# Designs tried in a protein design run: peptides against a protein of PDB entry 5KEZ. Part 101

Target 1, 320 residues: chain A of PDB entry 5KEZ
Amino acid sequence: NVAIYNPFRPWWERYQPVSYKLCTRSGNEDEFRNMVTRCNNVGVRIYVDAVINHMCGNAVSAGTSSTCGSYFNPGSRDFPAVPYSGWDFNDGKCKTGSGDIENYNDATQVRDCRLTGLLDLALEKDYVRSKIAEYMNHLIDIGVAGFRLDASKHMWPGDIKAILDKLHNLNSNWFPAGSKPFIYQEVIDLGGEPIKSSDYFGNGRVTEFKYGAKLGTVIRKWNGEKMSYLKNWGEGWGFVPSDRALVFVDNHDNQRGHGAGGASILTFWDARLYKMAVGFMLAHPYGFTRVMSSYRWPRQFQNGNDVNDWVGPPNNNGVI

## One batch from the design tools (peptide; made by RFdiffusion4, then SolubleMPNN)

Design b2_p16_6_s2 (from b2_p16_6, 9 letters changed)
Fold by OpenDDE base, seed 5:
Structure b2_p16_6_s2 (fold): chain B 320 residues (1-320), chain A 16 residues (1-16)
Amino acid sequence: as target 1 above (320 residues)
Amino acid sequence: KPNIDASFVRAKEALS
């Protein structure tokens, strides 16, 4: 991915890929392979956060300022390490003036335009699908168990399916023969927008962002909400079917106060309430649960926003 | 730019 120095190595630089090389601040490919092997050998499975909707931001300077030193040129859509070129992006499909998503009530914009400036891959192209599949298959062959598909809301479900159809079976050294990768898709659907989480049920599980948002209001006792109301927690609250749900109290985005759920989201900053929420989540039989492991950072609120929400995990001069 | 979209902002406003 791109190396961002202003601010200094923010967490979100990880979501601006310039290649599919396993060479980032987390380590190199050999180190990753070693980790996967060690984890698999003790029954711990690895699920990769796969950033396949886009490459880096359109405004990032061209050059070799990337975690693996690969050259890239956002301006010309040149990512030779893949390789991608201008033919592999949705610039011509997006009809907004800025090239970015401007109206989330327009599903075509949401899927064909740039997410906050991130160069949007033309996932309709078999070439692009194949390059992504090759990346994911390499990970599967290493021994990962599945994937979180980042920004799935911004990809056409059919394009995702086309990629998934190209995936290998899981590595038989650790998984039963014929096993398929576990897929969960990040889709923010709190209602009110045209893209629905149900659009993606055919590809795998979907993040249920209503879970953390609603649980937060209940635990916080907002709006007269009571714990007793959680008796029918899950589908009874309008959430997606349990077998399609990936649930969580918070994630890296919404724990920073800007994400889906807003102020209702419980985080480690509110330790007691957070433990209550996580405990409830783990105890209640709804969805596939995910527990957050995060870190403290020097929050600095200005006008209700944390100006340090970019701060990444603890590191040594940029090395994690 | 952070890996967030406008839906995050809208969600925050809607639940506030």
Scores: peptide ipSAE 0.032, ipTM 0.688, DockQ to the pose 0.085
Fold by OpenDDE base, seed 4:
Structure b2_p16_6_s2 (fold): chain B 320 residues (1-320), chain A 16 residues (1-16)
Amino acid sequence: as target 1 above (320 residues)
Amino acid sequence: KPNIDASFVRAKEALS
């Protein structure tokens, strides 16, 4: 991914890929292989946060400032390490003036235009699908158990399906023969927009962002909510079917106040309430649970916004 | 640019 130095190596640089090489702030491919092996050997499975909707931001300077040193040129849509070129992006498909998503009530914009300037891959193209599949298959062959598909809301479900159809079975060294990768898709659906979580049920589980949002309001006793109302928690609250739900109290985005859930989202900053929420989540049978492991950072609020929300995990001069 | 979209902002506003 792009190496960002201003601010200094933010967490979100990981979501600006320039190649599918497995060399990042966390280590190289050999180290990753080693980790996967060691984890698998003790029954801990690895699920990769796969950033396949886009490459890096269009405004990033060309060069080799990347975690693996690969050259890239956002301006010309040149990512030779893949390789991708201008033909592999949705520049011509997006009809907005900026090239970015401008109206989230327009599903075509949401899927065909750039997410906050991130170069949007033309996932309709078999070439692109294949390159992504190759990346994911490489990981599968290493021994990962599945994937979180980042920004799935911004990809056409059919395109995702096409990629998934290209995936190998899981590595038989650790998984039963014929096992399929576990897929969960990040789809932010709090209602009010045309893209629905149900659009993605066919591909795997989806993130249920209503979960953390609503649970937060209940535990915070907002709007007269009571814990007793959780008696029919899950589908009874209008959430997606349990077998399609990936649930969580918070994620890295809304932990930083980024949208989905707003102030209702409980985080480790509110330890007592957070423990209650996480405990309830783990105790309740609804959905597939994901527990957040985060870190403290020096929050600095200016005009209600944390100017340090970019701060990544504890690191040594950028190396995790 | 952070890994966020406009839906985050709108959701935050709606739930605030």
Scores: peptide ipSAE 0.032, ipTM 0.688, DockQ to the pose 0.087; fails the geometry check
Fold by OpenDDE base, seed 3:
Structure b2_p16_6_s2 (fold): chain B 320 residues (1-320), chain A 16 residues (1-16)
Amino acid sequence: as target 1 above (320 residues)
Amino acid sequence: KPNIDASFVRAKEALS
């Protein structure tokens, strides 16, 4: 991915890929393979956060400032390490003036335009699908158990399906023969927009962002909410079917107040309430649970916003 | 730029 130095190596640089090389702040491919093997050998499975909707930001300077030194040129849509070129992006398909998503009530913009400047891949193209599938299959062959599909809301469900249909079975060294990768899709659906979580049920589980948002409200006793109201927690609260839901109290985005829950989201900053929420989540049978492991950073609020919400995990000069 | 979209802002406003 791109190595960002202003601010200094933010967490979100990981979501700006320039190649599918397994060479990042966390280590090289050999180290990753070693980690996957060691984890699998003790029954701990690895699920990769797969960034396949886009490449890096359109405004990033061209060059070799990337975690594996690969050259890239956002301006010309040149990513030779893949390789991708201008033919592999939705620039000509997006009809907004900026090239970015401008109206989230327009599903076509949400899927075909750039997410906050991130170069939007033309996932309708078999070439693009195949390059992504090759990346994911390489990971499957290494021994990962599945994937979180980042920014799934911004990909057409059919394009995701086409990619998933190209995936190998899991590595039989650790998984039963014929096992398929576990797929969960990040879809932010709190209602009010045309894109729905149900659009993605056919591809795998989806993130239920209502879960953490509503649970936070209840635990905080906001708006007169009571724990007794959780008696029909899950589908009774309008959440997606349990067998399609991946649930969590917080994630890396809404932990920073970025969205899909706002101030109601409980985090480790409120340790007691957070433990209550996580404990409840783990005890309740609804959905597939995900527990967050995060870190402290020097929060600095200005006008209600943390200006240091970019800060990544503890590192040694950018290397984790 | 962080990995967020406009729905984050709307969600934050609705639940703040």
Scores: peptide ipSAE 0.033, ipTM 0.703, DockQ to the pose 0.086
Fold by OpenDDE base, seed 2:
Structure b2_p16_6_s2 (fold): chain B 320 residues (1-320), chain A 16 residues (1-16)
Amino acid sequence: as target 1 above (320 residues)
Amino acid sequence: KPNIDASFVRAKEALS
């Protein structure tokens, strides 16, 4: 991915890829292989956060300022380490003046235009699908158990399906023969927009962002809500079917106040309430649960916004 | 640019 130095190595640089090389602040490919093997040998499975909707931001300077030193040029859409070129992006398909998503009520913009300036891959092309599948299959062959598909809301479900259909079975050294990768898709659906979580049920599980948002409201006792109202928690609250849901109290985005629940989201900053929410989630039989493991950072609020929401995990001068 | 979209802003405003 791109190496961002202003601010200094933010967490979100990880979501601006310039190649599919397993060479980042977390380590190199050999170190990753070693980690996956050690984890699998003790029954801990690895699921990769796969960024396949886009490459880096269009405004990032060209050069070799990346975690593996690969050259890239956002201006010319040149990513030779893949390789991608201008033919592999949706610049000509997006019809907004800016090239970015401008109207989230227009599903075609949401999927064909750039997400906050991130260069949008043309996932309709078999070439692009194959490059992504090769990346994911390499991970599968190493021994990962599945994937979180980042920004799935911004990809056509059919394009995702086409990629998934190219995937190998899981590595039989650790998984039963014929096992398929576990897939869960990040889709922010709180209602009110045309893209629905149900559009993605055919590809795997989806994130249920209503879960953390509503649970936070109840635990905080907002609007007169009571814990007793959680008796029919799950489908009874309008959430997706349990077998399609991946649930969580918070994630890295909304932990930083980046919507998808707003101020209702509970985090480790409110330790007592957070423990209550996580405990309830683990005890209640709805969805596939995900527990957050995060870190503290020096929050500085200005006009209600944390100006340090970019701060990444603890590191040694940029090295994790 | 952080990995967020406009829906995050709208959701924050609606649920705050």
Scores: peptide ipSAE 0.031, ipTM 0.691, DockQ to the pose 0.087; fails the geometry check

Design b2_p16_6_s3 (from b2_p16_6, 9 letters changed)
Fold by OpenDDE base, seed 3:
Formats: structure tokens, C-alpha cells, sequence
Structure b2_p16_6_s3 (fold): chain B 320 residues (1-320), chain A 16 residues (1-16)
């Protein structure tokens, strides 16, 4: 991915890929392979956060400032390490003046235009699908158990399906023969927008962002909410079917007060309430649970916003 | 306000 130095190596640089090389601030491919092996050998499975909707931002300077030193040129849509070229992006398909998503009530823009400047891959092209599948299959062959598909709401469900249909079975060294990768799709659907979580049920589980948002409200006793109201927690609260839901109290985005959930989201900063929420989540049978493991950072609020919400995990000069 | 991840918003703010 792009190595960003202003701010200094933010956590979100990981979501600006320039190649599918397993070479990042966390380590190289050999180290990753070693970790996956060691984890699998003790029954701990690895699920990769796969960024396949886009490449890096269009405003990033061309060059070799990347975690693996690969050259890239956002301006010309040149990513030779893949390789991708201008033919592999939706620049011509997006009809907005800026090239970015301008109206989130327009599902076509949400899928075909750039997400805040991130170069939008033409996932309708078999070439692009194949390159992504090759990346994911490489990970499967290493021994990962599945994937979180980043920014899924910005991809057409059919394109995702086409990619998933190209995936290999899991590595039989650790998984039963014929096992398929576990797929969960990050879809932010709090209502009010045309893209719905149900659009993606056919591809795998989806993130249920209503879960953390509503649970936070209840635990905080906002708006007269009571714990007794959790009697029909899950589908009774309008959440997606349990067998399609991946649930969580917080994630890396809304932990920072952004994305989906707002101020209701409970985090480790409110330790007692957070433990209550996580405990409830783990005890309740609804959905597939995900527990967040995070870190403290020097929060600095200006006008209600943390200007240091970019700070990544503890690191040594950018290397974790 | 559209439902988007903070990573995308912050990336644009930092690089624009």
C-alpha cells in the first residue's frame, strides 16, 4: 500500500493499495506465511481484510513511496505491480463531475464512482476479477480461512459473486477438503440509502452496523432505552437475519466516532460499559460475533472531532 | 450524512 507520511503512517494507509504483494509495515510475505502457519497449528484462523474495491487515492503522488517499493502512478492509473492500467478503472463509467461519489442516494454512483478519491476498479471486467481472485487465492493457499471484503457497498453484488466463484477451496493442510472461505462483507446500512445489506446476502455474511449503534444506546440508557428492551434483540430489532449477520460493538472506524453509529458506539475508552456490551454480545446467540482489539492513542479533540484519529497501532518509526 | 468508513473520509482530507 501507499506509505503516507502526512500524517505520519496513519492506520488508513492500509486501505490504499498499490499492489497485491504481501509486503507491508506489518512484515513481508514469509513472515505472514509463518504467522498463518503458527496460528492454524493451534486452531486460530486468519481472516484477511481484503481491499478489492479500489486502489489508492487519485491525489497520491506517483513514485515508489509504498510499503513494498512498488512503483505506481495514480494520475495515469498505472499500477504495474498488478498490473492495472487506465482500462481497469471506472473513470469513464462514472458520470459525476468530480469523478467521486457525490450522491449516496444514487446507487450507481456509489458503485461506479470513486469513494472519496480512491481509484475505483472496474470490477465488471474479468481481467480485474481475475487479478483480485489471484490475490485472494494466494492467501487461501497460504492458509487463511476467509475474508472481510472492505467497502462492499461500493461493489456490485454480482461482481463480488464473480470473484468469489473463482476462489479455491481452503488449504487442506488445516481445513476439511472442500471447505470454502468464510466471507463477510462490510456493508454500512443504517437505513435511508438505496443500497441494502440484503443485496449482499447471496455472497456471505454482512456487517450489521445497527447492532453496535443500538446496543450502545441501550447500554448508555439513551432516549429512555432499557435493558429489558433487548428481549427480542436481533431480528426483532430490525437487524438482518442472524445467519447473515456479523456483529460487533465497535470497529476501527466507528471507534473513532466516524462511519456508522455515531456517538452511541461503545469503545474501550468507556471500559465498564464496553465490557458490558461485549459481554452481552458474546452471551447472546444473534449473529457471528467479532471482538475488537485496539490501542490507545493521544486523542486531541477540536470542534468535537479527534484530530489524531489517524494514529495507528504502536509502531517503531512506522513499522509495527 | 452518507454512511461511509472513516478511512475513506480521512484519506481524502489528508491528501486533498
Amino acid sequence: as target 1 above (320 residues)
Amino acid sequence: KPSIDASYVRAKEALS
Scores: peptide ipSAE 0.209, ipTM 0.825, DockQ to the pose 0.832
Fold by OpenDDE base, seed 2:
Structure b2_p16_6_s3 (fold): chain B 320 residues (1-320), chain A 16 residues (1-16)
Amino acid sequence: as target 1 above (320 residues)
Amino acid sequence: KPSIDASYVRAKEALS
């Protein structure tokens, strides 16, 4: 991915890829292979956060300022390490003046235009689908168990399906023969926008952001809500079907006050309430559960916003 | 306001 130095190596630089090389601040490919093997050997499975909707931002300077040193040129849409060129992006397909998503009530813009300047891949092209599938299959062959698909609401479900149809079975050294990768798609659907979580049920599970948002209000006793109201927690609260839901109390985005949920989201900063929420989630039989393991950072609030929300995990001068 | 990840918003702010 691109290396960002202002601010200094933020966590979100991970979501600006310039190649599909397994070469980042976390380590190189050999180290990754070793980690996957060691984890699998003790029954711990690995799921990769796959960024396949886009490459890096349009405004990033061309050069070799990337975690693996690969050259890239956002201005000319040149990513030779893949390789991608100008033919592999949706610049001509997006109809907005800026090239960015301007109206989130227009589903075509949400999927065909750039997400806040991030170069939008032309996922309708078989070439692009194949390059992504090759990346994911390489990970599968290493021994990962599945994927989180980042920014899924910005991809057409059919394009995702086309990629998934190219995927190998899981590595039989650790998984039963014929096993398929576990897929869960990050779709932020709190209602009010045209793109729905149900559009993606055919590809795998979907993140249910209503879960953490609503649970937070209950645990916080906002609006007179009571724990007793959780008797029909799950589908009874309007959530997606249990077998399609990936549930969580918080994630890295809304832990920083962004994304879905707002101020209702419970985090480790409110330890007592958070333990209650996580405990309830693990005890209640709804959805596939995900527990957050995070870190503290020096929060500094200005006008209600944490100006240090970019701070990544503990590191040694940028090296994790 | 649209529901999007913080990573995308912050990326634009930092690089604009």
Scores: peptide ipSAE 0.211, ipTM 0.816, DockQ to the pose 0.810
Fold by OpenDDE base, seed 5:
Structure b2_p16_6_s3 (fold): chain B 320 residues (1-320), chain A 16 residues (1-16)
Amino acid sequence: as target 1 above (320 residues)
Amino acid sequence: KPSIDASYVRAKEALS
């Protein structure tokens, strides 16, 4: 991915890919392979956060400022490490003046235009689908158990399906023969927008962001909410079907207060309430649960916003 | 407001 130095190596640089090489601040491919093997050997499975909707931002300077030194040129849509070229992006398909998503009430813009300047891959093309499938299959062959698909609401469900149809069975060294990768798709659907979580049920599970948002409101006792209202927690609260839901109290985005759920999201900063929320989540039979493991950073609020929300995991001068 | 990840918003702010 792109190496960002202002601010200094933020966590979100990981979501600006320039190649599909397994070479990042966390380590190289050999180290990753070693970790996957050791984890699998003790019954711990690995699920990869796969960024396949886009490459890096269009405003990033061309060059070799990347975690593995690969050359890239956003201006010319040149990513030779893949390789991708101008033919592999939706520049001509997007009909907005800026090339960015301008109207989130237009589903076609949400899927075909750039998300905040991130170069949008033409996932309708078999070539692009194949390159992504090759990346994911390499991970499957290493021994990962499945994937979180980043920014899924910005991809057409049919394009995702086409990619998934190209995937190998899981590695038989650790998984039963014929096993398929576990897929969960990041779709932020709090209502009010045309793209719905149900659009993606056919591809796998989806994130239910209403879960953490509503649970936080209840536990915080906001708006007169009571714990007794959780009697019909799950589908009764308008959430997606349990067998399609991946649920969580917080994630890396909304933990920072400006993602889906806003200030209602409970985090480790509110230790007592957070423990209550996580405990309830694990005890109540709804959805596939995900527990967050995070870190503290030096929060600095200015005008209600944490100016240090970019801070990534503990590191030694950029090296994790 | 649209429902999008904070990573994308912050990236745009930093690089704009």
Scores: peptide ipSAE 0.204, ipTM 0.820, DockQ to the pose 0.842
Fold by OpenDDE base, seed 4:
Structure b2_p16_6_s3 (fold): chain B 320 residues (1-320), chain A 16 residues (1-16)
Amino acid sequence: as target 1 above (320 residues)
Amino acid sequence: KPSIDASYVRAKEALS
């Protein structure tokens, strides 16, 4: 991915890929393989946060400022390490003046235009699908168990399906023969927008962002909510079917007050309430649970915003 | 109003 130095190596630089090389702030491919092996050997499975909707931002300077030193040129849509070229992006498909998503009520824009300047891959193209599948299959062959599909809301479900159909079975060294990768898709659906979580049920589980938002409201006793109301927690609260839900109290985005959930989201900063929420989540039989492991950072609020929300995990000069 | 990941917002803010 792009190496960002201003701010200094933010966590979100990981979401600006320039190649599919397994070479990041966390280590190289060999180290990753080693980790996956060691984890699998003790029954811990690895799920990769796969950024496949886009490459890096269009405004990033061309060069080799990347975690693996790969050259890239956003201006010309040149990512030779893949390789991708201008033909592999939706520049011509997006009809907005800016090239970015301008209207989130337009599903076509949401999927065909750039997400805040991130170069939008033409996932309709088999070539692109295949390159992504190759990347994911490489990981599968290494021994990962599945994937979180980043920014799934911004990809056509059919395109995702096409990619998933190209995926190998899981590595039989650790998984039963014929096992399929576990897929959960990040789709932010709190209602009010045309793209629905249900659009993606066919591909795998979907993040249920209503979960953390509503649970936070209840535990905070906002709007007269009571814990007793959680009796029918799950589908009874209008959430997606349990077998399609990936649930969580918070994620890295809304933990920072962004994205979905707003101020209701409980985080480790409110330890007592957070423990209650996480405990309830783990105890209640709804959805596939995800527990957040985060870190403290020096929050600095200016005008209601944490100017240090970019700070990533504890690291040594950018290396985790 | 649109629900998007903070990573994308920050990327735009930092690089635009």
Scores: peptide ipSAE 0.201, ipTM 0.817, DockQ to the pose 0.794

